# Peptides against a protein of PDB entry 5TDY: the designs that were tried, part 3

Target 1, 88 residues: chain A of PDB entry 5TDY
Amino acid sequence: EKKIDGRRKAAVLLVALGPEKAAQVMKHLDEETVEQLVVEIANIGRVTPEEKKQVLEEFLSLAKAKEMISEGGIEYAKKVLEKAFGPE

## One batch from the design tools (peptide; made by RFdiffusion4, then SolubleMPNN)

Design b1_p20_5_s2
Fold by OpenDDE base, seed 5:
Structure b1_p20_5_s2 (fold): chain B 88 residues (1-88), chain A 20 residues (1-20)
Amino acid sequence: as target 1 above (88 residues)
Amino acid sequence: SSELEKLLKEVEERVEKELE
């Protein structure tokens, strides 16, 4: 697997979700973060099937794992996003 | 919130569909 920047992972995920769900997700983020994501999405360029699959599988794995830990709410969402797309 | 939790599950479901 190729190394993918966390910021790009977020953009790939949002694009994969489609405009409806992507918009709903971004409503729960602060304005500055949204602006950053919009820039990433605008300049996403080509997303290969392999890259898309890698990003989505990683997100799903982290989301499911955190869901089972049952922290819930905003803190849950924050931790999932940080683990998936934050700094290593 | 319950609403956010619902959204997160919907996102997970959508991602699962994209991986099919």
Scores: peptide ipSAE 0.465, ipTM 0.870, DockQ to the pose 0.096
Fold by OpenDDE base, seed 3:
Structure b1_p20_5_s2 (fold): chain B 88 residues (1-88), chain A 20 residues (1-20)
Amino acid sequence: as target 1 above (88 residues)
Amino acid sequence: SSELEKLLKEVEERVEKELE
C-alpha cells in the first residue's frame, strides 16, 4: 500500500472522526499542533476510500495494541495521541 | 487523565464505526 505522510494521516483521521470528536481531540493538543492540523485539514483535498481505510486501520491497530499492553492512564493516552497525530 | 482516556475510547469506537 502507498505510504502516507504522518501529517496527512492526522488530517485524514480527524476528518473521519467528524467535527465533534475532532474538536474534542484537538482540545488536548497544544495550540501550535492544532494550527498545523487545521492547515493540513484545509489542504486535505480528496481522500480516497483506500487512503481513509488505511489510516483508520493503522490507528486502530496501534491503539488496540497499546491498550492491551498498557496499564492505561495518562501515559497511554499520550502515546496514542503521538501515534495518531505525530509525524513519521 | 480520566477524561482523556474516555475520549480515546470514544475515538476508537468512532473509528470502528467508520470502518463498518
Scores: peptide ipSAE 0.464, ipTM 0.869, DockQ to the pose 0.095
Fold by OpenDDE base, seed 4:
Structure b1_p20_5_s2 (fold): chain B 88 residues (1-88), chain A 20 residues (1-20)
Amino acid sequence: as target 1 above (88 residues)
Amino acid sequence: SSELEKLLKEVEERVEKELE
């Protein structure tokens, strides 16, 4: 499994979501973060199936783990996801 | 918060579909 930096993971995820859902997610982020993500998306280049699968599975793993722990705690979920996909 | 939670669940659902 190849290492992918957090910035790219976020970009891959957002691209996979599609523009509509990605936009909805980004509405909950600060402007600076949005700007950074837009740049990453613009420069994402080609995403291999393996890379996409890796990123998406990691996201789901973290998201589902949070749900199993607690259905609430949006902040916890955000923290978990930020640790995985946010800036290092 | 509840709206964000709903969004996150929608995101999860979308990601699951992308993995199919």
Scores: peptide ipSAE 0.449, ipTM 0.863, DockQ to the pose 0.096
Fold by OpenDDE base, seed 2:
Structure b1_p20_5_s2 (fold): chain B 88 residues (1-88), chain A 20 residues (1-20)
Amino acid sequence: as target 1 above (88 residues)
Amino acid sequence: SSELEKLLKEVEERVEKELE
């Protein structure tokens, strides 16, 4: 397994989601973070199938883990976003 | 649940689809 920067993980995830879902997600992030993500997406270059799979599986793992151990609601959602887009 | 939580559930579902 190759190490991937958190910034790149976020970009890969957002691209995989497609523009509609990506935009919806970014509406819940602060402006500075959005600007950074847009830059990362613009410079994403080639994403290998292996990299995409790795990022998506990690996201699912984190999201479901938070769902299981948290009380849900807004706090859960915020934690998922932080894990997905925060620094590695 | 909150709107954001609902969105994240949708995102999880979308990601699962991408992994199929």
Scores: peptide ipSAE 0.466, ipTM 0.871, DockQ to the pose 0.096

Design b1_p20_5_s3
Fold by OpenDDE base, seed 1:
Structure b1_p20_5_s3 (fold): chain B 88 residues (1-88), chain A 20 residues (1-20)
Amino acid sequence: as target 1 above (88 residues)
Amino acid sequence: SPELEELLKEVEERVEKELA
C-alpha cells in the first residue's frame, strides 16, 4: 500500500460516495472544511482502483470501530472523519 | 442526532456497495 494524504483520502471518499451522499455529509461540516474539501475534490485527478479501495476500507474500519465505542451525533461523525482523514 | 446517525449508516452502506 501507498501512503495517502489525509486531505486526499477525504476527497476520494466523497467522490466515491457520489454527489448526493457527499453533499449530505458536507452539510454537517463547517464552511471552512467544506471549502477545503471542494478544492481537493476539484483537483483530485485520477483515482486508481487500489487507492479507492484503500480509502474506503480504512473509512469503514474506523467508522465501525467508533460505532462500537462511541455514541451517535455530530461529534461521532466528526471524530470518525478526523481519525480517518485528519491532517498529519 | 437520529438524522445524522441514519446518514452515517447510509454512507457506510454506500461504501460497502462500492467495495462489493
Scores: peptide ipSAE 0.446, ipTM 0.866, DockQ to the pose 0.097
Fold by OpenDDE base, seed 4:
Structure b1_p20_5_s3 (fold): chain B 88 residues (1-88), chain A 20 residues (1-20)
Amino acid sequence: as target 1 above (88 residues)
Amino acid sequence: SPELEELLKEVEERVEKELA
């Protein structure tokens, strides 16, 4: 599979969630991060089905795995997002 | 928080639907 920039992966995920859920998620992020994500979303351009599928599957895999070993919360959310889309 | 955990479950559900 093609490597996707982490920042772009985050944007793809948020767009796929739709504006309502995306906004709800971003309420749990700091302002600077939100601003960065908004910029990425604004410049997302075309998202291929393959790219979307790759991003969503990666997120879901990490979320489910973390869900099984953690009880949730802010730390859970951060770890899921960071491992999927954060800096390497 | 329970609110965040519920949100995350909803997000996962939404993602699953998008993949279907």
Scores: peptide ipSAE 0.426, ipTM 0.858, DockQ to the pose 0.096
Fold by OpenDDE base, seed 5:
Structure b1_p20_5_s3 (fold): chain B 88 residues (1-88), chain A 20 residues (1-20)
Amino acid sequence: as target 1 above (88 residues)
Amino acid sequence: SPELEELLKEVEERVEKELA
């Protein structure tokens, strides 16, 4: 697998979700994070099918790993995103 | 929250569809 920057992974995911779902997700993130993501999305350029697949599978793996949402809603969502696409 | 929990499920579902 090719190494993908966390910020780019987040952008790829959001674009893949489509504008409606992406917007809904970003409503649960802090303003600064949203601004950063918007910039990444604006400069995403071309996303290969392989890159898209890699990002989506990674996200899904992390999400499915936690079969039960035992943590707080927003905190859980944040942690999922951070673990998947946060700083390495 | 229940609302966010539902959203996350929808996101996962959407991702699954994109991978299909």
Scores: peptide ipSAE 0.451, ipTM 0.870, DockQ to the pose 0.097
Fold by OpenDDE base, seed 2:
Structure b1_p20_5_s3 (fold): chain B 88 residues (1-88), chain A 20 residues (1-20)
Amino acid sequence: as target 1 above (88 residues)
Amino acid sequence: SPELEELLKEVEERVEKELA
């Protein structure tokens, strides 16, 4: 797999979710993070099918793994997002 | 929160659909 930085992963995911779900997710994030994500989305450029697939599969895997052993809430969401799209 | 839990489930479902 090609290496993708976390910031781009987040942008790819949010775009893939569509504006409705992306907005709902971002309601649970702090303002600064939202602003950063919007910038990343604005500069996303071309997303290849391979890149999209890679990002979505990684997110899904991590989300389900965490969901199996953790309860929901902000802490859960943060852990999932940080694992998937945080610093490498 | 239950609300966030449901949202996350919906997000996962949406991602699954995108991968289909």
Scores: peptide ipSAE 0.446, ipTM 0.868, DockQ to the pose 0.096

Design b1_p20_6_s1
Fold by OpenDDE base, seed 4:
Structure b1_p20_6_s1 (fold): chain B 88 residues (1-88), chain A 20 residues (1-20)
Amino acid sequence: as target 1 above (88 residues)
Amino acid sequence: SLLKEVVEEAEKLLEKIEAE
């Protein structure tokens, strides 16, 4: 498994989700974060199936683990994203 | 919820990748 930095993981996830879902997610982020993500998305280049799989698996793992601890919601979703791909 | 929708989409996408 190749190491992927959080910024790229976030971009990969958002692109994978598609513009509709990505937009919904980013509506709940601050403007500065959105700008950073847009830059990462613009420079994402090629995403391999392996990389995409890795990112999705990590996201799902964290999301489900967190859900088992607490109920969902927008803030919950943000926390999941932060834990998965936020600044380290 | 947004999280539920995102999770569902992610699961769908992952399944597609694994099916390839």
Scores: peptide ipSAE 0.328, ipTM 0.831, DockQ to the pose 0.861
Fold by OpenDDE base, seed 2:
Structure b1_p20_6_s1 (fold): chain B 88 residues (1-88), chain A 20 residues (1-20)
Amino acid sequence: as target 1 above (88 residues)
Amino acid sequence: SLLKEVVEEAEKLLEKIEAE
């Protein structure tokens, strides 16, 4: 399994989710973070199926694990994203 | 919730990848 930096993982996830879902997520993030993500998305280049799979699996694992022990919601989703794809 | 919706979409996408 190849190591992917958090910034790229976030970009891969957001692109995979599509513009509508990505926008729904990003509207709950601070402006600086959004700007950083937009730059990463703009420079994402080619995403391999393996990379996409890895990112999705990691996100799902963390999201479900935390969901089991805490309530859902926007703030929770924000924390999940930060935990999963924050800088190493 | 937004998280639930995002999780569902991610699951759908992952399923598609694994089915290829």
Scores: peptide ipSAE 0.320, ipTM 0.827, DockQ to the pose 0.844
Fold by OpenDDE base, seed 3:
Structure b1_p20_6_s1 (fold): chain B 88 residues (1-88), chain A 20 residues (1-20)
Amino acid sequence: as target 1 above (88 residues)
Amino acid sequence: SLLKEVVEEAEKLLEKIEAE
């Protein structure tokens, strides 16, 4: 498994989700975070199926580890994203 | 919820990757 930095993982996830879902996520984030993500997305370049798979599996693992997944709402989603792809 | 929808989409995308 190739190492991927958190910034790139976040960009890969948002691109994979598509513009509609990505926008729904980003509208609940701080302006500064959104600006950083937009820059990463703009410079994402090639994303291999292997890289996308790795990012999606990591996200799903962290999200499903919590029983609050069905009741956590937007705030929970933010915490999951920050934990998975935030500062390391 | 948004999280539920995102998880469902992620699972769908993962399945597509594995089917390629």
Scores: peptide ipSAE 0.300, ipTM 0.818, DockQ to the pose 0.847
Fold by OpenDDE base, seed 1:
Structure b1_p20_6_s1 (fold): chain B 88 residues (1-88), chain A 20 residues (1-20)
Amino acid sequence: as target 1 above (88 residues)
Amino acid sequence: SLLKEVVEEAEKLLEKIEAE
């Protein structure tokens, strides 16, 4: 598999989710983070099916790995996203 | 929850990709 930068992974995920779900996620993020994501999305270019698949699989893997932990809400969602697509 | 909804959407999208 091709290596994908975390910054790009976040953008790919948000674009894949579509504007409605992406907005739901971003409304819970601080202004600076949103601005950074918007820049990444603006420069995302073409996203191949393979790249999208890789990002989605990684996200799902991390999200479900934490499913056993009795945590919920926005903070949990943020932690999952940060761990999946934050700086490596 | 938001996470649950996002996970469900991601699963849906992945299924579509794999079906292509």
Scores: peptide ipSAE 0.291, ipTM 0.814, DockQ to the pose 0.868

Design b1_p20_7_s2
Fold by OpenDDE base, seed 4:
Structure b1_p20_7_s2 (fold): chain B 88 residues (1-88), chain A 20 residues (1-20)
Amino acid sequence: as target 1 above (88 residues)
Amino acid sequence: SELEKEVVEEVEKILKELEE
């Protein structure tokens, strides 16, 4: 698999979610992070099926791993988002 | 796709928790 930087991974994930879900997610992020994500999304260009698949699988892996080792809740949700959208 | 559906499902779970 080709290495994808964290910034691009976040953008790919948000685009894959669609504007409605992406907006809902970003409501829970700080303004600076949102601005950065918007820029990345605007410059995302072409996303290959392979790249999208890689990003989505990574997200699911992280999310499910946290779900399996946590009871969930706000803290769990935030940690998942940090791994998916936060800086490396 | 099934992958996308699973991602959406996980995101919805996260969003639900954050909205509570």
Scores: peptide ipSAE 0.382, ipTM 0.837, DockQ to the pose 0.116
Fold by OpenDDE base, seed 1:
Structure b1_p20_7_s2 (fold): chain B 88 residues (1-88), chain A 20 residues (1-20)
Amino acid sequence: as target 1 above (88 residues)
Amino acid sequence: SELEKEVVEEVEKILKELEE
C-alpha cells in the first residue's frame, strides 16, 4: 500500500464527494484551510482507481471506528472531519 | 460504486449533526 500525502487524501475525498457535498464540508473549515484544499483539488491531476479506493476505505475506517467508540453528536462529527482533512 | 455510496452516507450523517 503506497503512502499518500494527507493533503492529497483530502483532495481525493472531496472530489469523490462531488462539488455540493465538498462545499458543505468545507463551510465548516476555516478560510485558510479551505484555500489550501482548493489548491490541492485544483492540482489533483490523475487519481488512480487504487488511490481513490485507498483514500475512501481509510476514511470509512476512521469514521466508523470513531462512531463506535464515541458518544456521537457534533463533537464526534468535528473529530471525524479533522482526522479526514488534517495532517497525516 | 458501493464504496463511494457508503462514504457519502457517512459524510451525510456527519453533516446532519453539524448543521442541527
Scores: peptide ipSAE 0.387, ipTM 0.839, DockQ to the pose 0.116
Fold by OpenDDE base, seed 5:
Structure b1_p20_7_s2 (fold): chain B 88 residues (1-88), chain A 20 residues (1-20)
Amino acid sequence: as target 1 above (88 residues)
Amino acid sequence: SELEKEVVEEVEKILKELEE
């Protein structure tokens, strides 16, 4: 699999979710983070099917893993996003 | 796709928990 920058992963995920769900997700993030994500989305360019699949599978895996360890709420969501798309 | 549907479902679960 190709290496994808975490910031780009976030943009790919949000675009894949569609504007409605993406907006709902971003409501739970701080303003600075939202602004950064908007920039990434605006400059996302072309997303290949392979790239999208890779990002979605990675998110799904991490989200389900966190769900299985019985974490929830804002902290859960934050950790999932950070683990998936945060800095390495 | 099925993958996209699963992702949306997980996002919805997360959002639901955040709203509780």
Scores: peptide ipSAE 0.354, ipTM 0.823, DockQ to the pose 0.117
Fold by OpenDDE base, seed 2:
Structure b1_p20_7_s2 (fold): chain B 88 residues (1-88), chain A 20 residues (1-20)
Amino acid sequence: as target 1 above (88 residues)
Amino acid sequence: SELEKEVVEEVEKILKELEE
C-alpha cells in the first residue's frame, strides 16, 4: 500500500463521512485543528477508490482495536479521533 | 458501501460517547 500522511488521511475520512457527520466530528476538535482540516479538505484533489478504502479500513482498525481494549468511554473516543486526525 | 456504513456507525458511536 502507498503511504499517506496523517493530514491527508484526515481529509479523506472527513470527506467520506459527508458534510453533516464531518461537522459533528469537528465540533469536538479545537478551532485551530478545524481550520487546518478545512484547508486539507479544500486541497484534497482526486481521491481514488483505493486510497479511500485504505484510509477507511485503517480508521476502523484503530477504532475497533481501542474499543476492544477499553470497551468504550469518552477517553477511548477522544484517542480514536486524535489518532485519526493527528500527524503521523 | 458496507465499509462506509461501518465507518459511519463507528463515528456515530464515538460521537454519542463524547456527547454524554
Scores: peptide ipSAE 0.400, ipTM 0.844, DockQ to the pose 0.116

Design b1_p20_7_s3
Fold by OpenDDE base, seed 1:
Parts: sequence; structure tokens; C-alpha cells
Structure b1_p20_7_s3 (fold): chain B 88 residues (1-88), chain A 20 residues (1-20)
Amino acid sequence: as target 1 above (88 residues)
Amino acid sequence: SELEKEVVEEVEKILKELEK
């Protein structure tokens, strides 16, 4: 599979979630990160079905893996968000 | 799609914990 930039992954994921859920996610991020993500989303351009599938599968894999090995709760949630939307 | 639905469900779990 093609390597996808981490910032682009975040943009693809947020767009897939839709504006309401994307906003809910971003309110848990710092202002600087939000600004960067907004730029990425605004300039996302064309997203192929393959790219979207890859990003969503990767997120799901990471989230579920963490769910299995973590105690859960807020700490787990924060770690998942950091993995998905933070730098690679 | 089913994949998208699963992603949304996982995100909702995360958000629920963060918003407690």
C-alpha cells in the first residue's frame, strides 16, 4: 500500500466522520493542532476510495488494539486521539 | 459503509470517555 502522510490521514479521517463529529474530536486538541488540521481538511482535494479505506482501517486497527491492551477510560481515549491525529 | 460505521462507533466510544 502507498504511504500516506500523517496529517493527510487525519484530514481523511475527520472528513469521513463528518463536520459534527470532527468538531467534537477537535475540541479536545490544542489550538495549534486544530489550525493545522483545518488547513489539511480545506486542502484535502481528491481522496480515492483506496486511500480512505486504508486510513479508516488503520485507525480502526489502532483504536481496537489499544482498547484490548489498555485499561480504558480517559487515558485510553486520549492516547487513541494522539495516535490518530498527532504527528507520525 | 460497514467500515465507516465501525469507525464512527469507535470514535463515539472515545468521545464518550473524554466528555465525562
Scores: peptide ipSAE 0.412, ipTM 0.850, DockQ to the pose 0.116
Fold by OpenDDE base, seed 2:
Structure b1_p20_7_s3 (fold): chain B 88 residues (1-88), chain A 20 residues (1-20)
Amino acid sequence: as target 1 above (88 residues)
Amino acid sequence: SELEKEVVEEVEKILKELEK
């Protein structure tokens, strides 16, 4: 698989979610992070089916791994979002 | 796709927890 930086991964994920869900996710991120993500989304360009699949599968892997380790709750949710949308 | 549906479902689960 080709290596994709975290910022691009976040943008691909948000675009894949669609505007409604992406907006809901970004409500839980700080203003500066949201601004950075908006810039990345604006400059996303072409996203191949392969790239999208790679990003989505990686997200699910991380999310489900945390879900299995944790009993859930706010802390689990925050950590998943931080890993998905935070810097490398 | 099924993959996209699973991602959305997981995100919704996360959002639900954050909104508590």
Scores: peptide ipSAE 0.449, ipTM 0.866, DockQ to the pose 0.116
Fold by OpenDDE base, seed 4:
Structure b1_p20_7_s3 (fold): chain B 88 residues (1-88), chain A 20 residues (1-20)
Amino acid sequence: as target 1 above (88 residues)
Amino acid sequence: SELEKEVVEEVEKILKELEK
């Protein structure tokens, strides 16, 4: 797998979700993070199927790992978002 | 795809928790 920086991974993930879900997610992020994500999305360019698959699989891995080791809830959700969408 | 469906499902779970 090719290495993808965190900023791009977040952008790829949000684009994959579509504008509706992406907007819902970003409502729960701080303004600075949102601004950074918007810039990355605007400059995302071509996303290969391989890159998309890699990013989505990594997200699922993180989300499910947290789900398995946590009882869930808001704190769990925030931690998952931090790893998947937040700044590095 | 199945992968995308699973991603959406996880995102929806997260959003549901945050909306509480």
Scores: peptide ipSAE 0.434, ipTM 0.860, DockQ to the pose 0.116
Fold by OpenDDE base, seed 5:
Structure b1_p20_7_s3 (fold): chain B 88 residues (1-88), chain A 20 residues (1-20)
Amino acid sequence: as target 1 above (88 residues)
Amino acid sequence: SELEKEVVEEVEKILKELEK
């Protein structure tokens, strides 16, 4: 698998979610982070099917791993978002 | 795709928790 920058991964994920869900996600992020993500999305360019698949699978792995280790609720949700969209 | 549907589902779960 190719190495993908974390910022780009976030952009790919948000684009894959579609504008409605992406907007809902970004409502839970601070303004500065949202601005950064908007820039990344605006400059996302071409996303290959392979890249999208890699990003989505990685996200699912993170989300489900936390879910399966009995982490739930708001804290779980925040951690998942931080891992997916936060700084490296 | 099925993968995309699963991602959306997980995102919705996360959002639901954050909205509590």
Scores: peptide ipSAE 0.444, ipTM 0.864, DockQ to the pose 0.116

Design b1_p20_8_s4
Fold by OpenDDE base, seed 1:
Structure b1_p20_8_s4 (fold): chain B 88 residues (1-88), chain A 20 residues (1-20)
Amino acid sequence: as target 1 above (88 residues)
Amino acid sequence: SELEKEVVEEVEKILKELDE
């Protein structure tokens, strides 16, 4: 698989979610992070099917793995979001 | 796709927890 930086992965994920869900996610992020993500989304350019698939699979893997080993709740949720959409 | 649906479902689960 090709290496994709975290910022681009976040942008691909948010675009894949669609504007409504992406906005809901970003409501839980700080202003600086949101600003950075908006820039990345604006400059996302072409996303190949392979890249999209890779990013989505990675997210699911991380989210479900964390879900399985964590106690759940708000802290778990925040950690998943930070890992998926925050800086690497 | 099925993959996208699973991602959305996971995100919705997370968002639900954050909103509680």
Scores: peptide ipSAE 0.425, ipTM 0.855, DockQ to the pose 0.112
Fold by OpenDDE base, seed 2:
Structure b1_p20_8_s4 (fold): chain B 88 residues (1-88), chain A 20 residues (1-20)
Amino acid sequence: as target 1 above (88 residues)
Amino acid sequence: SELEKEVVEEVEKILKELDE
């Protein structure tokens, strides 16, 4: 499994979500973070099916792990988003 | 794909919580 930096993971995830869902997610992020994500998306280049699968599976793993612990909630949601889109 | 559908569903769940 190839190592992918957090910035690229975020870009891959947002692109995979599509523009509508990606925009909805970014409404809950601060302006500076959104600007950085837009730059990463603009420079994403080629994304292989393997890379996309890896990123999506990692996101689901993180989200479901936290969900099982906290049973959801606003704080859980924020932490999941920050972990998925923030720098490593 | 099924994986993409699950990701979207999870994102929608998170977004719903943030909007409450």
Scores: peptide ipSAE 0.403, ipTM 0.846, DockQ to the pose 0.111
Fold by OpenDDE base, seed 4:
Structure b1_p20_8_s4 (fold): chain B 88 residues (1-88), chain A 20 residues (1-20)
Amino acid sequence: as target 1 above (88 residues)
Amino acid sequence: SELEKEVVEEVEKILKELDE
């Protein structure tokens, strides 16, 4: 398993979500973060199936782990998003 | 794919919580 840059992981995830869902996610992020993500997405180039799978599995694992640990809510949601899209 | 569907589902849950 190849190590993927955190910034790239975020871009891969957003691209995988599609423009509509990605936009919805970005509405909940600060402008600076959005700008950074847009740049990463613009320079994402080719995403291999292996890379996409790795990123999606990582996100899913984190999301489900948080969901299982917490009762949910805004705090849970923010923590999940931070792990997926936030800085390393 | 099923993986993508699961990811989208989790994202939708998160978005729902953020919108509340």
Scores: peptide ipSAE 0.394, ipTM 0.842, DockQ to the pose 0.111
Fold by OpenDDE base, seed 5:
Structure b1_p20_8_s4 (fold): chain B 88 residues (1-88), chain A 20 residues (1-20)
Amino acid sequence: as target 1 above (88 residues)
Amino acid sequence: SELEKEVVEEVEKILKELDE
């Protein structure tokens, strides 16, 4: 597997989810984080199927392993993207 | 939460499609 930057992983995930789901997730993030993500999304360029698969699999693994799906929606969304995006 | 379930389900759906 290739190393993927955290900020890029977040962008890939949101784009993969589609505009509706991505919007729902981003509603739970602060404005500054959303702005940063929008920039990453705007500059995402080409995403290979392999890269997309890697990011999504990592997300699922984290979500299930940490049982984030059992947490609150707002906290879940924040944790998912903060873990991927990293501290800013 | 419901949102969490929706996101996970969507991700699983996408992954399935990628493998097809």
Scores: peptide ipSAE 0.275, ipTM 0.791, DockQ to the pose 0.791

## One batch from the design tools (peptide; made by RFdiffusion4, then SolubleMPNN)

Design b1_p21_3_s2
Fold by OpenDDE base, seed 4:
Structure b1_p21_3_s2 (fold): chain B 88 residues (1-88), chain A 21 residues (1-21)
Amino acid sequence: as target 1 above (88 residues)
Amino acid sequence: SKEELEKEVVEEAEKLLKELE
């Protein structure tokens, strides 16, 4: 399994979700973070099925774990993104 | 709502992952 940096993971996830869902998520992020994500998305290049699968699996794993630990809310989604795709 | 969005995102991710398998 190839290592993917957090910034790329975030971009892959958002692209995978599509523009509608991606926009909905980014509405809850600060402007600076959004700008960073837009840059990453713009330079994402080709995303392999393997990479996409890896990112989705990691996201879902963290999401479900977080759901189990916390009550939820948009903070849940934010923390999932931070843990999965934040600085390493 | 925020909770609904989270569920929708997870649901979409699950769908996408299933399509890859």
Scores: peptide ipSAE 0.426, ipTM 0.861, DockQ to the pose 0.777; fails the geometry check
Fold by OpenDDE base, seed 1:
Structure b1_p21_3_s2 (fold): chain B 88 residues (1-88), chain A 21 residues (1-21)
Amino acid sequence: as target 1 above (88 residues)
Amino acid sequence: SKEELEKEVVEEAEKLLKELE
């Protein structure tokens, strides 16, 4: 398993979700965060299937874990994103 | 809604992951 920094993971996730879903997520984030993500997406380059798989698995693992102990909501989503792709 | 978004994102992620496996 190759190491992927959090910023790239976030970009990979959003690109993988596609423009519609990515936009839905990003509109719930603050402007500065969105700007950072846009930069990462702009510089994402090529994403391998292996990298995409790794990011998705990690995201889902964290999402499921949080879901079990959270009521949900945007705060849940934000926490999942922060846990998965936040600063290391 | 926020909850719908969470469900949609998870669902899409699961779909994408399945396609990769």
Scores: peptide ipSAE 0.434, ipTM 0.865, DockQ to the pose 0.784; fails the geometry check
Fold by OpenDDE base, seed 5:
Structure b1_p21_3_s2 (fold): chain B 88 residues (1-88), chain A 21 residues (1-21)
Amino acid sequence: as target 1 above (88 residues)
Amino acid sequence: SKEELEKEVVEEAEKLLKELE
């Protein structure tokens, strides 16, 4: 597997989900994070099927693991985005 | 609800993944 930057993974995931579901996820993020994320999405360029598959597999694996413990997919996505675009 | 949204996102992701396999 090729290593993918965290910020790119977040962008790939949201683009893959489509506008409606991406918007639902972003409603859980602060304005600054959303703005940074939108920039990444706008400059995402080409997303290969391999990248998309890799990101989706990672998301589903972690989302289900967290759901089994205490968290869900939306909470996971929020944490990933906060780590990628949050304060330094 | 948050739970409902989580289910929708996971289900969509699963569908998308299946289309890639």
Scores: peptide ipSAE 0.408, ipTM 0.855, DockQ to the pose 0.737
Fold by OpenDDE base, seed 2:
Structure b1_p21_3_s2 (fold): chain B 88 residues (1-88), chain A 21 residues (1-21)
Amino acid sequence: as target 1 above (88 residues)
Amino acid sequence: SKEELEKEVVEEAEKLLKELE
């Protein structure tokens, strides 16, 4: 697998989710984080199916792990995103 | 709700991943 920058992974995920779901997620993030994500999305360029698959798999893996801890709400989602796509 | 949103996001991600496999 090719290494993907965390910031790029976040952008790929949001783009994959589509504008509606992406917007819903970003409504629960702080403004500064949203601004950073928007920049990454603007510069995302081409996303290959392989890259998209890798990002989705990583996200789901971490999401399921957190779910087993019985965490709920937006805080759960934030932790998943931070773990998966935080700074490298 | 926020919990419902999280579940929807995971569900959508699973759907998208399945389409790639």
Scores: peptide ipSAE 0.431, ipTM 0.863, DockQ to the pose 0.804; fails the geometry check

